# Peptides against a protein of PDB entry 5Z08, part 268

Target 1, 168 residues: chain A of PDB entry 5Z08
Amino acid sequence: RQKDEWAKKTSSLMKQLDWFIGEHLGAMLAAEELGGPVVGELMEIDPDDLSAGFNAHGKLKKATSQPDLDRRQRRIDDIWGPQDEQGQAHKRKRGADEALAASAEMRDLIEQLMNKLVEAGGDNSATYVEIPRESAAARFLVRSKVAMFHPNDARRLRLVDFGRDLDD
Target 2, 222 residues: chain B of PDB entry 5Z08
Amino acid sequence: GLPRLIDAIEEASKIPAKRRQTPIKPTIEKLTTHLYTHGASPDSLLRLADLLTLRNHLDQASLAAITRNLYPSSTVSDEVVLRFIGALGHGQLKPTLALQALFLRWLVMVYHLLENPGVLGQVYGVLFDLLDTAAIRPQLCHLLALVTRRKHVRPFRIQAILTLSRQTGGDPNLTGLLRVFKNYYPEIIVGDATKGRASAFKHPDPQWRQHLDEIQQRRSEA

## One batch from the design tools (peptide; made by RFdiffusion4, then SolubleMPNN)

Design b2_p25_4_s4 (from b2_p25_4, 17 letters changed)
Fold by OpenDDE base, seed 4:
Structure b2_p25_4_s4 (fold): chain B 168 residues (1-168), chain C 222 residues (1-222), chain A 25 residues (1-25)
Amino acid sequence: as target 1 above (168 residues)
Amino acid sequence: as target 2 above (222 residues)
Amino acid sequence: SKWEKKLKELEGIYQRLLASFGRPE
């Protein structure tokens, strides 16, 4: 009974987290990956805003702003293609796809971090997840104080143990 | 006059109903009649706010009747507002949730008479944290809709509304509040759970508004 | 239990994610 209640609560929280990631965080992470603002600086980025691109300062380009020759803008342009009607539909689709990809990456990273912490059995050295790249997801987790990098290896990320802070 | 009626009610409020020598109901009726006819001065409003918000031996019907007739003849001070805000939430010393809903409704109806509307913005967090309380949510959302400014629209609050909206099956008041948030940040993604009927936050009582306006007009002519 | 720990971690993650959205440092 108690185990089932914990399982239900865990499932409920996971669904809430998945919804939060999918509905809000994914698009913002995708924007950050595309050279947009750091997650948390902008409240929400519409996938349509992702299609407009970002300037060198990570600000949403207004339709009238000259394309910044920044590599980030080129990547946005490469991802989003030409600004024709077909290009806009393709841009919106690609923006949605990038948001989905970012959501999936964040979700996977969180799951890996949690699993490693649970499996480590108190061994801090075993709690690290090896990350292939410093993704927007990884950076966000660190900024959020959810995770921390290994002091000597930025490719290793661990979950901050929240259980200790509640008992102290 | 109104002060004497308040005095009598204050004294009666200290005594359990079963131990009162005189029924308080006639005095409450006189008070409510006076309030309906003349409204309450700022000083009287403060005293009445204390009677309404502090734990005493007044019955819920009397408290509700006073609240329904709590027409300000002038402005509403920050102190009066804060008394009502302080009375919100859960606790044995707090008024009933039904009475709290009436207080919130009152604050909505007198919002334009606040000496400093910004006072509600200062306590925005207190109000916002009560959104999970279903019994007061309709009036609370309406009040928050009036009070909300860009500075209050924070990602954690957006998420809190979205989460609560999902948990409530899309409460139209939460959807209405989220639409107010979206006015400041159009990019707010309203999930499918919020795709529904939003409250328009219409005035709760047009007759009460009209009567308040009549009371307020008498002040401007004096 | 492993489940309680997982739940606490999830709660912590969720709260911190939400907080990071809400507080501009």
Scores: peptide ipSAE 0.218, ipTM 0.413, DockQ to the pose 0.223
Fold by OpenDDE base, seed 1:
Structure b2_p25_4_s4 (fold): chain B 168 residues (1-168), chain C 222 residues (1-222), chain A 25 residues (1-25)
Amino acid sequence: as target 1 above (168 residues)
Amino acid sequence: as target 2 above (222 residues)
Amino acid sequence: SKWEKKLKELEGIYQRLLASFGRPE
């Protein structure tokens, strides 16, 4: 009975994690791998500028206050500026494929890290996973304080043990 | 080709239907057939976004038909996204709420093709403030479920959704969005009114998805 | 139990990932 409850809870949490990785994190990790922003670096546009609507030419209606317009317009222009479509199209298919790849890599890496930690039985030397490359996934896990590199080998990654009882 | 069809429709869109020398419907049918077969390039997609979002003399059936066949052959630029976002809400110059719902549905279905998914996060406030508009709420909640990040889950927005959920008698789309918020903040107390059915935000049109995938695959082979 | 440990690890992982997600470095 208790085992079944733990299995259900684990399955539920795994589904949430898979959703989070697949729907949110994977695309951002892929963007980082492709030379995009690091996970968490998102620009914000003032919603008031967009809420003003577009004129007959499809341009944002200029708000009356001049000095903030130039910075806002630059941000809008940076977003709306003609990026070279062909180079972007290849980056984008690559981006969707990379998003799937990054999601799969992150999921697999988490699973390996968790399994190694559980199997190690308290032996810290046995908890390391060998990673084929320093991926955005691996970097993100380290930045998030989920994992740590081996001090002498950047190809070895271990999970931070969250399950250690404070009494040890 | 597609550009010539768009040219003809753009010119016709400037003229009231009663004053057109030729019926536009055959040209719309050619356009939608072309879009279904080949999709729209980024340039064509932008032009079509303008036709769909700017006030013109095209009829609602034609606009809906174009939107239903608006398959990107490539990607969706920030500019295209922002055209559709700018077309949302109430106003004399805005498209109908029915058409806005189609735009939101389209954005959901092409979300994976956005050049910069972050652009939707930048306009999160604009989208969020439209949740009280019942006609677009289902698709809006679905889009917000895709777009929502931790930075967007603020106490005032949590409270706003909770309040609106109570006012609507527990709209399942709002309950679905609250579940997304709860992923970031598990401690969110969902009141008794939200214990109801939540939307799962499944893909709106599996056939449309399959056809989009076929169009996208052809691009990779060219 | 092995299962309880796995669950605690997953909870920790998930919470830290969520906490770091959407934060500029």
Scores: peptide ipSAE 0.224, ipTM 0.396, DockQ to the pose 0.283; fails the geometry check
Fold by OpenDDE base, seed 3:
Structure b2_p25_4_s4 (fold): chain B 168 residues (1-168), chain C 222 residues (1-222), chain A 25 residues (1-25)
Amino acid sequence: as target 1 above (168 residues)
Amino acid sequence: as target 2 above (222 residues)
Amino acid sequence: SKWEKKLKELEGIYQRLLASFGRPE
């Protein structure tokens, strides 16, 4: 009986989270990935500043010529470049697809982080998720103080244990 | 083609049904069939928006049929959006509340195709002030759930929703909208009246969505 | 319980995401 109530509450909250990610956060994360403003920060990021990318601390990096920057810059140019009619439709479809992809990435990352924390049984070393790349989703989780990078490895992310902060 | 069908309907819309030389129903059926198959171009969409929102002699069944088949083949302009928003509310010159609910549902279903989604944010106050209209509230709350940004979440609007929620006995759509507000301000105390069932704002018509996606896909391949 | 812990974590995640998203641009 109590387990069923907890399951119901968890399911309800998960649906709310999924809705929030899908309807609001995903598009903003996609915009950030495409060189849009940083989610949750009032950064009037000049489009020119977006081309520079962001460091692990969410600060604008100086435009280092990394090949991934060129792809993002092309995406930014495709998104913000001259509005040819065909280019805009393709851009919007691409934007929608990127928003869906960002939503899925955020959802999957949250699920992995939660699962690792629960499975670790209190072992902090076992709570880390390996991330293939520093995504807008990962950065947002860190900025939101939901997750933390491993101090020595930016590819390792762990959930902040909120249960401890409530008992203190 | 679609423009000729619209021309015929526009001309017929100026004349009372009893004074028309030819029945309009066959032309409406041709139009809705065309829209279902090919969608509406931006230009056609604007003309159809005028037919739907301006007072004319078209019957409610025809207007509803056009609205149900109003698939954009491309994007939805700000002008089209504003026609539908301008048609909302109470007034002798405005469409019926039933038709307004269909317009709001349409806006929800095509929200991702708006040229400028921000246009709805600019008219946020107009939309929000209509929440007391029960007949359109479900679709209006859904649209507001999509449109709401932090700048829109103000203390007076929070209070207005809470008050209206109490007055309505906890309308699940208002509770859903308040949860959207809480997404921007977690400190919003959703009182006991809002502990009720909230709407999840699911897509109003999955079949319509699928068909829209098919129409949109064909355009991207052309 | 494992379920209670998971719910608390999920609540914490959700609240923090909301709070961060709700920061004024």
Scores: peptide ipSAE 0.226, ipTM 0.408, DockQ to the pose 0.282; fails the geometry check
Fold by OpenDDE base, seed 2:
Structure b2_p25_4_s4 (fold): chain B 168 residues (1-168), chain C 222 residues (1-222), chain A 25 residues (1-25)
Amino acid sequence: as target 1 above (168 residues)
Amino acid sequence: as target 2 above (222 residues)
Amino acid sequence: SKWEKKLKELEGIYQRLLASFGRPE
């Protein structure tokens, strides 16, 4: 009975986390990887906004603002891209695909971090996950105090233990 | 064992060096050798933190030697962290600024072993207000670089770093800390005074780190 | 229990992610 209650609560909370990652966090992480704002500065980024790109300062390109020089280089790709309805659909699709990829990366990283902590049985050395790159997802987890890098190796990440009682 | 060595040093710390019947230096050497070989348990760490941070009759060389060999064999409690934070700043009852710099360096090197890293975030203001103290600034900036989160990056603190950077001629450690702030708020304009070289906040002692890892691994096998 | 620990970790993760997200400063 008690185990079933814990399983139900865990499943419910996992669904909430998956929703939060998919609906909100994924697009913002994708924006950060594309040189946009750091996650948490903008409350909401639409996948369509990802298609507009970001300036050298990480601000959303408003359609009407004068292209700064670095905006010129990405505008060259935007200018030479087909401006037809198909080109706009391709840009929207690309933004959605990047948000989906970022969501999947964040979800996978959280799952790996949790599994390693539970499997380690109290061995702190065994709690580290190897990450292939310093992603926006990894950086966000560290900024949020969810995870910590290994002091010697930025490719190793561990979960902060929230379940540790002060008396243990 | 380690507890008996600490007992002997605690008793000796109550007596001025000139009034001790036996020199304490041989006991300090035994303690530092033991710490280097086996590390310190949580209970031993707390007792040693009190010896290092409270005013007593131990000499500065002995206190520095203990601090340089203060390898945790397991985790570091909030209580131990708070002893070291409480020892920072100016005052007649505070440790020397040289010893405070060693404490800050130690906290940087053991940050990954803290039971609750959030404890340093709770005392963030106390740490930040000490940035004007030149003698501890390098290690303090490094610790703040680890501890800083979005909630700590406030307009008044941004302005304080910018002002202090101008006053110091662009201290690389302050520039490094401002870069950490910019990671949370990219819109932070680093003024011309901060265009200088930033500190990379590399690990202070790679050999100490390697030795700590060896001590920590032995615990997982026991 | 293993399940209780996993739930506590997940709660901590979720709360910290939410707290880091969308705080109007």
Scores: peptide ipSAE 0.236, ipTM 0.357, DockQ to the pose 0.287; fails the geometry check

Design b2_p25_5_s1 (from b2_p25_5, 16 letters changed)
Fold by OpenDDE base, seed 5:
Structure b2_p25_5_s1 (fold): chain B 168 residues (1-168), chain C 222 residues (1-222), chain A 25 residues (1-25)
Amino acid sequence: as target 1 above (168 residues)
Amino acid sequence: as target 2 above (222 residues)
Amino acid sequence: EWAKKLKTLEEIYQRLLYHAGYFPV
């Protein structure tokens, strides 16, 4: 009975996490991976406003021709900006494919991190997951204080031990 | 540098505006420009927290301008957090409720930079007891939504939110907080009084967030 | 064990939401 309730709750929460990753986080991770803004910078910044960049007062710069900001914004505009109908369809498809790939990578990393934490039985040395590359997903997990890199090996991630904060 | 600007403002804060030899506004503008460009170190944050939370002769516009530019360059200590929490509520020695709302908004925006997020959980009761203060309730509910864990969701607090929601005609921020409670205890019956739309707790200032991220990134590269 | 897994997953979800700019609702 109690075990089944915990299993159901865990499954429900996993579905919510999968939804969040697939519907929201994956696109942001894909944008970061493609050299766009860091995850969480994209949410409420109009792509047109991103092109202008931010002045030294945190206000959107009006479009003064700074060519390097124009390149990063061109990449965002190249991902999200209005092109001709065929170019838009291909860019939308590419953006969707990158978002799906980033979603899958994030989901897999979370699953591996959780599995290693369970398998390690409290041995912190055994909790590390080896990552093939420093992806936007891996970096975001670290920035989010969900994971941490091994101090001597940036290819090894472990889940942050929430235990102290969860049992208190 | 930033320490010298803080020194000048600390000294000016001891003197009523009418008795100052020099206007403080140019020094406040230099401080806010510096904070915007470089952020504040942990030590500078503590000194600025004292300037913002302790009774002094600084004008409300200056205090608000400092708070709006209070970008941490690194982490936020428990001591800094506790200064802002201690400044909350009613009292002749406390900051204005408008400034308290800015402090709560700031805590929401820097929550991810706290050295110990658990410190807010330890003062959860103090925060929760301020929910009746309408002027700070929106930001307070948002902060509580971040801080709330299962241990905080108690029957008396559920009942307190439900009662206050009825008394306020269904404040959407209270409904939002009650939804957070319901995530821990699905059996919480959100009665008819909460038929209102729950506030979505979105980031209060996306531009401020982006600028904070730029300041934080420069530190990781240094 | 299941309780720990659920708590861990909740904390992961909340941290990801927060850092993505979706504050807990």
Scores: peptide ipSAE 0.527, ipTM 0.629, DockQ to the pose 0.270
Fold by OpenDDE base, seed 2:
Structure b2_p25_5_s1 (fold): chain B 168 residues (1-168), chain C 222 residues (1-222), chain A 25 residues (1-25)
Amino acid sequence: as target 1 above (168 residues)
Amino acid sequence: as target 2 above (222 residues)
Amino acid sequence: EWAKKLKTLEEIYQRLLYHAGYFPV
């Protein structure tokens, strides 16, 4: 009975987290990966505004014509190709695909971090997840004080021990 | 220190402004400056919650200034939360609706610092029954979005939001709260009257958030 | 174990929401 209530509460919270990641956080993470604002900087990123791309200062590009050759800018310009109706549809689709990819990465990172914490049995050295790259998802987990990088290896990420930080 | 400033304001709050021998404004300015710089301990938060929620002779501008600078240096107790919840609604002994909106905004901004987030879930009915009060509805919907769990999503509350949404011409905050309900029950049909843009319930004050994080960080280093 | 998992998930969720500038919608 009590175990079933905890399982139901955990499942309900996981569904809320999955919804938040999929409907909101994924688009913001995709914007950060594309050289947009850092997640939590209150740019009103309308998902439609993702379509305009971002300048070197992380602000929405006004429709100025010059193809800045920066790879981030090219990914933005590749996401944000010509303003024709077909280009806008391809832009919206690619923006949606990047938001889906960022959502999947964040969800997978949270799951791996949680699993390693359970497997480690209190050994802090065994709690690290190896990440293939420093993504917007990984950086956001660290900024949110959810995770920490290994002090000597930025490819290793662990969950913050929320029990210790509340007792200190 | 902060306790001595609170003592002076508590004593002044018992006396009508016209009968005070000394102006309270300089002491309020010292208090708000101290709160901005250092935040408030759990004990100081409780005393300030009583000053903000109980009927006294402090002016509305002073009460609003204290509320806008009410940075917790630590956690927020159930007792502090319940003082602010008890101050909500209509009545001659309750704070103004403008001050109640500031309290709800504060509860939203400090929700992650609550010692027991479940306390708000216990008073969910009290909060939900205030949704008809237009002056506090934006902040109330935002707080309810944080607090809502599957146990709170009931058929009568779904119907109450749908009815109120029609009566208000599709208030985006009610549409936002109904979206939260739909996460627990996907079968909830959001009728045509709720096709409006839902509120995204963004953080109400990014500068306040940043300053709170700086105050909280100093505690973890001490 | 389940209580610890739920508490951890709740803390993750609250911190992500807070730092994203969104409260749980």
Scores: peptide ipSAE 0.549, ipTM 0.633, DockQ to the pose 0.276; fails the geometry check
Fold by OpenDDE base, seed 4:
Structure b2_p25_5_s1 (fold): chain B 168 residues (1-168), chain C 222 residues (1-222), chain A 25 residues (1-25)
Amino acid sequence: as target 1 above (168 residues)
Amino acid sequence: as target 2 above (222 residues)
Amino acid sequence: EWAKKLKTLEEIYQRLLYHAGYFPV
């Protein structure tokens, strides 16, 4: 009974997380991968500026003067939002493909991190996931204090032990 | 050109169909063909928004045909958006609910072209209060799903959606909107209302989107 | 075990939302 309730809650939360990753975070991660704004940074992104692309510093080629978070999110979604069945324009299609890839990478990375934490049985050395690259997903997990890199190997990532932080 | 077609339709719109000397249908067809081929400039969009939203003597089929072909060639101004928002709801001077649903669908499909998408956030309350209107609810929920930000997710609105979801037997569009709310506040306990199928809010018309993208691409190459 | 998994997922989800700008920073 109680186990089944926990399983249902976990499944429900996972579906919410999957939705968040797929519908929002994946696009933001893809934008970061493509030299766009860092996920969670307040960037003034004009759609016209986004269409102009990002400079080598991840800044829009034309800076608009006022950071509108709501505008930013929309514009990221407009460029990198999920691809519908009939294909977006080639740039939007690429953005959608990148958003899907970033979503999948983030989802897989979370799953691996959680699985390794369970498998390690309390051995912190065994909790590391090997990552093929330092992706926007991996970086965002670290910035979000969800994960941490191995001190000596940036290709090894582990989940942060929230048990310690939640009891404080 | 498009302005002259709009002029002719504006003049015809002032006159009851039975009193028109010439059929307006051929002019509407020319307009819709032009819109399909070239889209509408910001100025033309405003004029067309007035034709669509203001009470006039145009028939519903003509208004619907214009709306279905209302491709922006550029951006969509706040003024155009506000015309469509102002036309929503019940009232003798307001467009039919069927036409309002087309306007909301249009706003969804052109959302990425709004000069200031924040304008929809400013009128969020007006949009939200229309959720009880079943005829426009699907498109309204879709638009709200795009527009919703954390600032809009308030306890009273959460409760309003939950209440309306119960009253409607779990409308999947309301469940979809509530899922969007949960993304800003994961702690939102949706109770049994989340057991229903949520709408995914897919693009209402992929062919329309593709054609819009073609029109917009011509602008970027010019 | 399930409680720990759920709590962990909740924390992941909250942190991701926060740092994605869904919560006021």
Scores: peptide ipSAE 0.547, ipTM 0.482, DockQ to the pose 0.270
Fold by OpenDDE base, seed 1:
Structure b2_p25_5_s1 (fold): chain B 168 residues (1-168), chain C 222 residues (1-222), chain A 25 residues (1-25)
Amino acid sequence: as target 1 above (168 residues)
Amino acid sequence: as target 2 above (222 residues)
Amino acid sequence: EWAKKLKTLEEIYQRLLYHAGYFPV
């Protein structure tokens, strides 16, 4: 009974977290990976807005005219193809794919961090997850005070100890 | 120190402004400066919550200034939360709706510092029943967005939001709250009422957040 | 154990929301 309630609550919270990651955070992380704003500077990036790309200042490029944005916009436009209907569809699809990839990475990192914490049984040395790259997801976990890098190895990430106040 | 400033304001709050021997404004300015610099301890927060929520002779500008500078230096107790919740709604003894909106905004901004976030879930009904109060609705929807769990998403509340959304011409805050409900029950048919732009429930004051984080960091270093 | 897991997840969720600029829901 009590265990079932805790399991149900945990499952419900996990679904909320998965929703938040998939519907909001993933697009923000993808924007950061694409050279957009750092997560938390610009809220609620629509995956469709990711297709417009970002200027050097991390602001969403309005689809308007100016030439000097050419090189990075060309890489984004070379990435996203011509501004025809097919190019816009490819842009939208790629933005969605990047948001999905970022969502999956964040979800996997959280799951690994949680699993390692449980497996370590209180041994902090065993709590580290190896990350393949310093992703927007990994950086955001650290900025959020959810995770910490190993002091000597930026490829190793651990969950922050939120303290014993979690045991009450 | 902060306790002595609160003492002086508490005593002044008992006396009508016209009968005070000294203007309270300089003491309020000292208080707000202190709060901005150091934040408020749990004990000080409780005393300030009483000053803000109980009927006294403090002017609305002073109460608003205190509320805007009410940075917790640590956690926020259930008792402090309940003072602010108890101050919501209509009544001769209640704070103004403008001040209530500031309280709700404050609760949103300090939600992550609550000792027990579950306390807001316990008073969910009280909060929800205030959604018809237009003056506090934006901040109330934001707070409810934060507080809502599956147990709160009931058919009668879904219907209440849908009805109120229609009556308000699709208030974006209600649409935002209904989106939160839909996360728990995807089958919620929002109909035409939610084709409108939902509120994002963004942090209402990024500068306030940053300053709060600075105050909270100093505590971890002490 | 389940309580700790739940609280840990809640803390993760709140911190991610807060730093994403959402007030923790």
Scores: peptide ipSAE 0.539, ipTM 0.625, DockQ to the pose 0.280; fails the geometry check

